# Designs tried in a protein design run: peptides against a protein of PDB entry 4QMF. Part 140

Target 1, 175 residues: chain A of PDB entry 4QMF
Amino acid sequence: ESSFMTLFPKYRESYLKTIWNDVTRALDKHNIACVLDLVEGSMTVKTTRKTYDPAIILKARDLIKLLARSVPFPQAVKILQDDMACDVIKIGNFVTNKERFVKRRQRLVGPNGNTLKALELLTKCYILVQGNTVSAMGPFKGLKEVRRVVEDCMKNIHPIYHIKELMIKRELAKR

## One batch from the design tools (peptide; made by RFdiffusion4, then SolubleMPNN)

Design b2_p26_5_s1 (from b2_p26_5, 7 letters changed)
Fold by OpenDDE base, seed 2:
Structure b2_p26_5_s1 (fold): chain B 175 residues (1-175), chain A 26 residues (1-26)
Amino acid sequence: as target 1 above (175 residues)
Amino acid sequence: ELITEEDLEEIEKEAKEEAERILREE
């Protein structure tokens, strides 16, 4: 039997407590067991003897990973769907200067979040910028684009450049 | 959460303008 664990930050504890019953119910449908350990600050998912699809444990792993990174449950739980993939992009190591990091991270979001929303739409992904990570959910192709844009942004390539390219590609695809 | 397709036009306009500015500065 397979098991996966993810640690979560203390600030996430209250929320996770509130939604854990929902997590349990969602995973129960797949006969995946789960445990919230408030002492350790961890979430665990496990296959059971009744688990029919062994691959679902990997999705359950991703679920708790997403939850740990502040993805809301109603969004995160979609990872259990067959057509949904996710990525957690670490952005904290690209820049040592905190101010520069914050500025580049803010570029991903843009004014009123419009840059991020545009990226979401163009990639058909959900994207959440949180702390030192960007969580994304969507089609694999879209996720690849998101990762590229996010990492390049942290490497001082403005997201708008990529967004423009994505728009052009989209226009070409409509022909 | 994803924005609507209808919202894209405005964002695209702004993005294109900004992209052009950035590219000119490079």
Scores: peptide ipSAE 0.053, ipTM 0.640, DockQ to the pose 0.093
Fold by OpenDDE base, seed 3:
Structure b2_p26_5_s1 (fold): chain B 175 residues (1-175), chain A 26 residues (1-26)
Amino acid sequence: as target 1 above (175 residues)
Amino acid sequence: ELITEEDLEEIEKEAKEEAERILREE
């Protein structure tokens, strides 16, 4: 039997408690067991003897990983779909200066979140910027694009450059 | 949640303006 565990920050506890029955129900459909440990601050998923699809445990792992990174359940649970992939991009190590880090992270979001919304639309991905990570869900091609934009942003390449490129490609595809 | 197609035009306009600003600063 396979099992995976992830820790979650304390500020997520209340929310996770609220949605855990829904998590359990979603995973039960695949005969995956799950445990929420409020003392340790962890989530665990594990296969059972009745687990049919061996690959589903990896998706369950991704589910709890996404939940730990503040992705809401209605979105995170979509990871259990066959055609849905995810990526958790670590952004905290690109810049040592805190103010510079915050500034570059804010560029990903943009005014009123418009930069991020544009990127989501153009890549067909869900994207959430939280703390030292960016969580993304969507098609593989889109995820590759998101990772490139996110990492480049942390390397001081403004996201608008890539967004403009994607916009041009989109317009060309309409012809 | 993904933004809808109806909002694309506005986002594109804002993105374009920001891009132009950045280019002027180069």
Scores: peptide ipSAE 0.037, ipTM 0.640, DockQ to the pose 0.085
Fold by OpenDDE base, seed 4:
Structure b2_p26_5_s1 (fold): chain B 175 residues (1-175), chain A 26 residues (1-26)
Amino acid sequence: as target 1 above (175 residues)
Amino acid sequence: ELITEEDLEEIEKEAKEEAERILREE
């Protein structure tokens, strides 16, 4: 049997309690067991004797990882689909200066969230910027692009450069 | 969340304008 556990921050507790029955139902379809531990502040998923596809446990692992990083359940649960992948990009370690970190993180979002929206559309990914992580869900190709843009942003390369490049590629693909 | 394809035109316009501005200033 395989099991995975992830910790979640305290501010996420109330939400996780609210949606945990939905998590349980979603995982039950795959015969994956799950536990929400409010004392430890953890979520656990594990295979059972009835788990048919052993690979689904990895998706369950990803599900709880996404939930821990503030991805809403209706979006996070899509990770259980075969064609859906995810990435949780740690951004908090690129810059030691807090003000610089916040500024660069804000660049990723952009005015009115337009930068992030553009990146989502161009990569066909869902992207959530929260705290010290960026959570992304989508096709592998798109996820690679997202990671590149996010990491480069933290390295002081403005996302607009990548967005422009992706836009050009998109325009060329339409011709 | 991922926005709709219908919103792309406006986003692209704004992104292009901003990109061009930045590129000209560098």
Scores: peptide ipSAE 0.048, ipTM 0.622, DockQ to the pose 0.093
Fold by OpenDDE base, seed 5:
Structure b2_p26_5_s1 (fold): chain B 175 residues (1-175), chain A 26 residues (1-26)
Amino acid sequence: as target 1 above (175 residues)
Amino acid sequence: ELITEEDLEEIEKEAKEEAERILREE
């Protein structure tokens, strides 16, 4: 048997309580058990004797990880699909100065979120910037590109530079 | 949750212009 636990911040408690029955139902289809501990502020997933595919526990682990990082359930639950991967990119370690960190994180989002939306389309990924992490879901190739852009942004390489490059590559691929 | 292709066309136009500006300054 395998088990994974993820802590979640207090501000997620109300939402997680609201959707937990849906989480339970989604995981029950795979005979994965789950527990929401409101005292500890944790989510746990575990295999059971009836789990048919032991590998699904890793996807269940990713599900609760994504939920803890503010990904909404209708999006996060897609991780249980075979063709869906995810990445949680830690961005808090690149810059020690708080103001500089906030500025660079904001560059990733851009005006009206347009920079982020462009990146999502070009990589075919869902991307959520929250706190000290960027959560992404999509194909492995797209996730690799997202990680590069996100990390480079925190290293003071503007995302627009990468968006231009991705656009050029997209245009060339259509020829 | 992805935006539409029509939205992308507008974003792409703006992004190209801004990218050129940034690349000249860096």
Scores: peptide ipSAE 0.034, ipTM 0.592, DockQ to the pose 0.092

Design b2_p26_5_s2 (from b2_p26_5, 9 letters changed)
Fold by OpenDDE base, seed 5:
Structure b2_p26_5_s2 (fold): chain B 175 residues (1-175), chain A 26 residues (1-26)
Amino acid sequence: as target 1 above (175 residues)
Amino acid sequence: DLLTEEDLEKIEEEAREEAEKILEEE
């Protein structure tokens, strides 16, 4: 039997309670058991005797990981699809100065979220910037590009450089 | 859920322009 647990912040509790029946139903289709512990503030997923695909537990692990990082359920549940991958990028340790961190994180989002939206479209990924992490879902190639842009942004390379590069590459690929 | 090529080009251009403005201000 395989089991994975993740902790979630208190502010996520109300939402997780609301959608937990949907989580249970989605995982039941794969015979994966799940538990929401409101006292500890944790989510757990477990294989059962009826689990057919042993690899699905890893996707279930990723599901609760994404949910803990504020990804909404309708998006997070897509991780159970075979063609969907995810990455949770830790960004909080690149800069020690809080103000500098916030500024660089905001550069990634951009005005009205347009920079982030452009990056999502160019990489064909879903991207959520939350707290000290960036959660991304999509194809492996796109996820690799997202990680590069996110990490470089925290290293003071403005996202616009990569956006321009990706736009040029996209245009060249159409020819 | 993917946007059309036209929609993508528009969003990319808008995002680029806004990002450039921010870069110039910093």
Scores: peptide ipSAE 0.091, ipTM 0.623, DockQ to the pose 0.068
Fold by OpenDDE base, seed 1:
Structure b2_p26_5_s2 (fold): chain B 175 residues (1-175), chain A 26 residues (1-26)
Amino acid sequence: as target 1 above (175 residues)
Amino acid sequence: DLLTEEDLEKIEEEAREEAEKILEEE
């Protein structure tokens, strides 16, 4: 039997406690067991002898990974769907200067979140910028684009350039 | 779906305008 564990930050504890019954119910449908350890600050998912699909444990792993990075449960649980993939992009190591880090991270969001929304639409992904990570959910192709834009942003390439490129590509695809 | 087509068009227009401003400032 297989198991996966992820740690979560303390500030996430209250929320995870609130939704854990929903997590349990969602995973029970797939005969995946789960444990929330508030002492350690961890989530664990495990196969059981009744687990039929061996691949579902990997999706369960992704679920708890997303939850640990502040993705809301109603969104995160979609990872259990066959057509849904995810990525957790580490952004904290691109810039050593905190002010520059914050500034570049803010560029991903943009005014009123418009930059992020544009990226979400153009890539058909859900994107959450939180702390030192960007979590994304969607089709594999879209996730690749998101990672490119996010990493380039942290390398001081403004997301707007990629947005413009994606918009042009979209327009061309409609012709 | 995350957004409607109308939402998409609006966001695309806003993104375009923002892109143009940024490109002009650089």
Scores: peptide ipSAE 0.032, ipTM 0.578, DockQ to the pose 0.082; fails the geometry check
Fold by OpenDDE base, seed 3:
Structure b2_p26_5_s2 (fold): chain B 175 residues (1-175), chain A 26 residues (1-26)
Amino acid sequence: as target 1 above (175 residues)
Amino acid sequence: DLLTEEDLEKIEEEAREEAEKILEEE
């Protein structure tokens, strides 16, 4: 039997309580057990004797990791699909200056979220910028591109340059 | 540094719109 645990911040507690029955139901389909510990502030997933696919526990691990990083349940639960991968990119350590960090993080989102939406469309990924992390879900190739753009943004390379590059590459691939 | 915030906003909007068109054509 395998188990994984993830801690979540206090501000996520109320939300996680409201959706935990849905988490349980989704994981029950795969015979994965789950526990929400409000005292410790943790989520745990475990295989059972009835778990058929042992690899599904890794997806369950990713599910609780995504939920801990503020990904909403209707999106996070898609990680249980075979064709879906995820990445949680830590961005908090690239810049020591708080104002510079906030500014660069905001560039990922852009005005009205347009930069982020463009990046999502071009990479075929879901992307959530929250706190000191960027959570992404999608195909492996898209996730690799997202990580590059996110890390470069934190290194002071504006996302718009990568967006233009991705647009050009996409057009060339159709030819 | 060469682009104003307004310039960036326009480019981002254009990029979004173009990306949407590309996906709709597929």
Scores: peptide ipSAE 0.034, ipTM 0.606, DockQ to the pose 0.100
Fold by OpenDDE base, seed 4:
Structure b2_p26_5_s2 (fold): chain B 175 residues (1-175), chain A 26 residues (1-26)
Amino acid sequence: as target 1 above (175 residues)
Amino acid sequence: DLLTEEDLEKIEEEAREEAEKILEEE
């Protein structure tokens, strides 16, 4: 049997409690067992003797990872789909200065969220900026692009430059 | 959720304008 565990921050506890029955139900369809440990602050997923597809445990691992990083359940559960991939990009260590970190992180969102929306549309990904991570879900190609933009943003390359590049590529692809 | 193609076009235009503005300021 295979198992994976992830810790979650305390502020996620109440939410996770409210949706855990839904998590259980979603994973039960694949005969994956799950446990929410409120004392430790952890989520665990594990295969059972009835698990048909052993690869599904990796998606279950990703599910709890996404949930721990504040991705809402209706979005996170999509990771169980065969065509869906995800990435959790750590951004907290690129900049030591807190204010600089916050400013650069905010650039990913942009005015009225337009930067983030543009990036989501151009990459066909869901993107959530939260805390010290950016969570993304979508096709592998899109995820690769998201990671590049996010990391470069934290390295003081404004996302707009990448967005412009992606726009140009899209326009060229339409020709 | 992802927006429509029409929404994309609008956002792309806004992003383009913003990009141009930033480039002009540099």
Scores: peptide ipSAE 0.049, ipTM 0.659, DockQ to the pose 0.087

Design b2_p26_5_s3 (from b2_p26_5 with E9K E10K L11I I18E K20E E21K)
Fold by OpenDDE base, seed 2:
Order: sequence, then C-alpha cells, then structure tokens
Structure b2_p26_5_s3 (fold): chain B 175 residues (1-175), chain A 26 residues (1-26)
Amino acid sequence: as target 1 above (175 residues)
Amino acid sequence: ELITEEELKKIEEEAKEEAEKILEEE
C-alpha cells in the first residue's frame, strides 16, 4: 500500500476544513483513503485493499499538493481525470531580492491578469500564481510551455515574448 | 472553458500590442 503526505500553510486550514468532505467523497470513488490532520497541518492520501488502479494514488498525491498551494477544490479535483496533469513550479529561489521577485511574479499576472489569462488560453492550462509557487493543470504539452514561461519570467525574460511566440505557433497550426 | 473565443482574441490583441511596446523600449 502507498501513502503520500503534504503539509499546508496555516492560512489554508479553514478552507481545507470546509471542503474536506468533498475531497473524501471524490477519493472514495477510487477507494483512496484520506486524512486531514489539523494539528500537524497535513493532508494524507492512502491506497486501500479496494484500490483497483495503482496509478490513482499518484493523482491523489497531486490533488493534495494542489490544495496545499491554494488551488480551489472544484479545479484541483479535475486532476483525478485521466487526461489531466499538473505541475507545481517553485519560483521563490530564482531571485534573492524580494522586490525583484515580486516584480517578476507580477509580470506573470500582468495588468488585470491579462498576461496570465493569455498564457492559460494559449497553453490550455489552468494557472494559479500563489506565494513562491505557480500551480498549473492541463495537458503535458501545455504544462511544459507554462513551466518554460514561468521560469524564464523569474530569469527576467518577460512572459509577453513567449505569449507572442505561442500566438504565432497557434496561427501556423490553424493553416 | 476558461474564456470565450472573443475574449481570447481580445487578450491576444492586447498581448500583441504590449509585446510590441516592450520590443520598442528595449
């Protein structure tokens, strides 16, 4: 039997408590057990004797990972679908200067969130910028593109360059 | 769906314009 645990920050506790019954119900359909530990501040998922698909535990692992990083449950639970993948990109270690970090992170979002929305549409991914991580959900190809854009942004390459590239590629693919 | 096709087109146009401005400033 396999088990995975993730820690979550204190500010997520209230939300996780409110949705945990929904998490339990979603995982029960796959015979995956789950535990919310409010003392430790952790979520755990476990296979059971009734777990049929051994791969579903990895998706359950990803579910709790996404929830820990502020992805809302209605979005995060989609990870249990076969065609959905996710990535949690650590961005906090690219820049030591806090102000520079904040500025570069803000570039991912852009004015009114338009940069982020454009990136989501072009990659067919859901993207959440939160704290020191960017969480993404979608097809593997799209996730690869998101990671590239996010990491390059932290390396001072403006996301707009990649957006332009992706737009051109999309137009070429339609011809 | 994340957004409508019309909204996508608008965002793409805005992103293109912003990209052009950045390229002109560099």
Scores: peptide ipSAE 0.036, ipTM 0.586, DockQ to the pose 0.085
Fold by OpenDDE base, seed 1:
Structure b2_p26_5_s3 (fold): chain B 175 residues (1-175), chain A 26 residues (1-26)
Amino acid sequence: as target 1 above (175 residues)
Amino acid sequence: ELITEEELKKIEEEAKEEAEKILEEE
């Protein structure tokens, strides 16, 4: 039997409690067991003797990882689909200065979230900026593009530059 | 869909304008 555990921050506890029955039901369809430990602040997923697809446990691992990083359940559960991949990009280590970190993280979001929305559309990914991580879900190619833009943003390359490049590339691909 | 097609077009136009400004400043 395979098992994976992830810790979650205290501020996620209330939400995770509210959706845990839905998590359980979603994983039960794949014969994956799950445990929410409120004392430790952890989520665990486990294969059972009835688990048919051994790869589904890795999807379940990704599910709890996404949930721990504030991805809402209706979005996070899509990771169980075969065509869906995810990435959790650590952004907290690029800048030591808190103000610079916050400023660069805010550039990724942009005014009214428009920069992030543009990036989501161009990459065909869902993107959530939360704390010291960016969670993304989508096709593998799109995830690679998201990671590049996110990391470059933290390196002081403005996301709009990449958005323009992605737009030009998209226009050229239509011809 | 994450946003409407109309919203996308608007964001694309704004992003192009901002990107051009950034590229001119570099």
Scores: peptide ipSAE 0.039, ipTM 0.584, DockQ to the pose 0.112
Fold by OpenDDE base, seed 5:
Structure b2_p26_5_s3 (fold): chain B 175 residues (1-175), chain A 26 residues (1-26)
Amino acid sequence: as target 1 above (175 residues)
Amino acid sequence: ELITEEELKKIEEEAKEEAEKILEEE
């Protein structure tokens, strides 16, 4: 039997308590057990003797990982679908200067979140920028592009450059 | 969900202009 655990920050506790019955119900369909530990601040998922697909535990692991990084449950639960992948990109280690980090992270979002929304459309991904991570959900090819843009942004390559490239590629693919 | 196609077109135009500036500086 397999199990996975993830820690979550204290500010996430209230939300996780609210949706935990929905998490339990979603995982019960796959005979995956789950535990919310409010003392430790952790979520755990486990296979049971009734688990039919042993690979579903990896998706359950990804579910709790996404929830810990502030992805809302209605979006995060889609990870249990076969056609859905995810990535959690750590961005906090690219820049040591806090002010420079915040500025580069803000470039990824852009005015009114428009830069991020453009990237979501072009990659067919859901993207959430939160703290020191960027969480993404979507097709594998789209996730690869998201990671490239996010990491390059933290390396001082403006997201607009990649957005232009993705737009050109999209137009060429329509021909 | 995602941004509308009209909003995307506007962002695309702005993105092209800014991307061209960046490419010229490199």
Scores: peptide ipSAE 0.039, ipTM 0.580, DockQ to the pose 0.099
Fold by OpenDDE base, seed 4:
Structure b2_p26_5_s3 (fold): chain B 175 residues (1-175), chain A 26 residues (1-26)
Amino acid sequence: as target 1 above (175 residues)
Amino acid sequence: ELITEEELKKIEEEAKEEAEKILEEE
């Protein structure tokens, strides 16, 4: 039997309590057991004797990881689909200066969220910038591009350069 | 690379227009 646990921050507790029955129901379809521990502040997923697909436990692991990083349940649950992958990119380690970190993180979002929206559309990914992580969901190729843009942004390469590159590549692919 | 505010605005506008085009194609 395989088991995975993730911790979640206290501010996420209320939301997780609200949606936990939906999490349970979604995982029950795959015969994956789950536990919400409010004392420890953890989520656990486990295979059962009835789990048919051993690979689904890895998707369940990813589900609780996404939920811990503020991804809404209706989006996070899509990770259980075979064609959906995810990535949780740690951005807090690139810059020690808090103000510089906040400024670079804000560049990922851009004015009115336009930079983030453009990146989502061009990569065909869902992207959530929250705290010290960026959570992304989508095709593997798109996730690779998102990680590059996010990490480069934290290294002071403005996301707009990558967006321009992706736009050019898209136009070239149409010809 | 250093981007001017004018260049940034232009690219953001282009990115928005392209994003809208993508949405229309889907």
Scores: peptide ipSAE 0.041, ipTM 0.596, DockQ to the pose 0.089

Design b2_p26_5_s4 (from b2_p26_5, 9 letters changed)
Fold by OpenDDE base, seed 1:
Structure b2_p26_5_s4 (fold): chain B 175 residues (1-175), chain A 26 residues (1-26)
Amino acid sequence: as target 1 above (175 residues)
Amino acid sequence: DLITEEDLKKIEEEAIKEAKEILEKE
């Protein structure tokens, strides 16, 4: 049997409690067991004797990881689909200055969320900027692009320039 | 910053529009 555990922040507890039955039902379809520990503040997933595909435990691991990082359940549960991958990009270590960090993180979102929306469209990914991480879900190729843009943003390369590049590349690929 | 906030907003709006057009052709 394989098992994975992730910790979640206290502010996430109330939400996780409300959706945990849905998590359980989603994982039960794959014969993956799960446990929410409110004392420790952890989520655990584990294979059972009835687990048909042992690789699904890795997707279950990713599910609880995404949930811990504030991804809503209706989006996070899509990780269980075969063609869906995810990435949790740590952005908190690129800049030591808090003000500079906040500014660069805000650039990733942009005015009215337009920067992030453009990036989501071009990469065919879902992207959530939360705290010191960016969570992304989508095809592997798109995730690779997202990570590049996110990390470069924290390195003071404005996302809009990458967005333009991605637009050109996508247009050329269709010709 | 290399561009103003107003300029950025316009660029982003255009980028979204163009991205949608690209996706519709797929």
Scores: peptide ipSAE 0.036, ipTM 0.590, DockQ to the pose 0.130
Fold by OpenDDE base, seed 5:
Structure b2_p26_5_s4 (fold): chain B 175 residues (1-175), chain A 26 residues (1-26)
Amino acid sequence: as target 1 above (175 residues)
Amino acid sequence: DLITEEDLKKIEEEAIKEAKEILEKE
C-alpha cells in the first residue's frame, strides 16, 4: 500500500483540526485513509484495499501538501478533480537578504492584492503567497506561466512586465 | 478590493500598449 506524509507548521493546527472531518469525508469517497497527528504535526494519506484508482493517492498527497501551505480546504479539495493540477513554488532561496525577499514577495501581491488577482485571472489559476512558497492550482499551462512570473519576480523582474505580456497574448488569442 | 475581470478588461488596452514598448526593448 502507498502512503504519503507531510508536516505542517504549528499555526495551522487549529484550522486543520476544524476541517479534518471534511478532509476525511472527501478522501473516503476515493477509499483513501487519512490521519492527522497533532503530536508530530503531520498529515498522512494512505491507499486501502478498496482504493480503486491508484493515481488518486498522488492527488491526496497534493491535497495535504496544499493544506500544509495554508490553502483553505474548499480550494485545496478541488485538487481531487481530474482536470485540476497544482504547483508549490519555493521562493525562499532566490535571495538571501530578508528585506529584499520581503519586498520582492510583496510585489507579487501588489497593492490590495491587485497584481496577484490580475495574474490569477490571466492564468486561470488560484494563487496563494505564503511564507517561503507560492501555491498555485489550475490548468497545467497556467501553472507554467505562474511559475515563470513568480520566479522572475524573485529575480527582480517586476510582475507587471509579465502581466502586460500575458495581456497581449490574451488579446492576440481572441483574434 | 481585488480587481475584477471587468477591471482587467478596462486596463488591458493600456497594458498592451505599454507592454509592446517594453518587449521592443528586448
Scores: peptide ipSAE 0.033, ipTM 0.607, DockQ to the pose 0.196
Fold by OpenDDE base, seed 4:
Structure b2_p26_5_s4 (fold): chain B 175 residues (1-175), chain A 26 residues (1-26)
Amino acid sequence: as target 1 above (175 residues)
Amino acid sequence: DLITEEDLKKIEEEAIKEAKEILEKE
């Protein structure tokens, strides 16, 4: 039997408590057991004797990882779908200067969230910028593009450059 | 940065507008 555990920050506890029954129900459909430990501040997923597909535990692992990084349950639970993948991109270590970090992180979001929305549309991904991570959900190809844009942004390459590139690629694909 | 924040906002708004137009045509 396989198990995975993820720690979550204290500020996430209240929300996780409110949705945990829904998490349990979603995982029960796949015969995956789960535990919310409020003392340790952890979520655990486990295979059971009734788990049919051993690969589903990896999706369950991803589910709790996404939940720990503030992805809302209605979005995070989509990871259990076969065609859905995810990525949690650590951005906190690219820049040592806090002000520079905040500035570059804000560039990912852009004015009124428009930059992020454009990137989501062009990559067909869901993207959440929170704290020191960017969580993304979508097709593998789209996720690869998101990671590139996010990491490059933290390396001082403005997301607008990649947005323009993706726009050009889409135009070329229509021909 | 060589461009001001205001300039950047304009560029982003234009790019996003264009992106939306492209996506709406698909």
Scores: peptide ipSAE 0.037, ipTM 0.572, DockQ to the pose 0.108
Fold by OpenDDE base, seed 2:
Structure b2_p26_5_s4 (fold): chain B 175 residues (1-175), chain A 26 residues (1-26)
Amino acid sequence: as target 1 above (175 residues)
Amino acid sequence: DLITEEDLKKIEEEAIKEAKEILEKE
């Protein structure tokens, strides 16, 4: 049987406890077992003898990964859908200077979250910027675009330029 | 940055508007 485990930060514990029954129910539909270990600070998913789709365990893996990175359950659980993919982009290692890191990370969000919203719309993805990671959910093509924008942002390429590029590209594709 | 924060805000707002319009046409 296949199993996957992810650690979660302490500040996430309270929330995870509150939604874990919902996680369990969602995974039970696919005969995936799950365990929340508050001592270790981990979530585990595993196949059972009743698991029909062997690929669903990978989605379950992604679910707990997303939950560990502060994605709310109602959004994260969508990963179990066949057409939904996700990516957790590590951004913490691009810049060693904390102030520069914070500044560049803030650029992803932008004024009033508008940069992020624009990116979400253009890529058809959900995007959450939290800590040293950016979590994204959506179609594979969109996720690829998100990763490019996010990584380039951390490399000091402002997201707005990519947003403009994506807009132009989208317009051209529809004409 | 070559663009001021205020300019960026305007550009982003416009980008969102345009993006919504594009999506509505789909």
Scores: peptide ipSAE 0.033, ipTM 0.578, DockQ to the pose 0.110

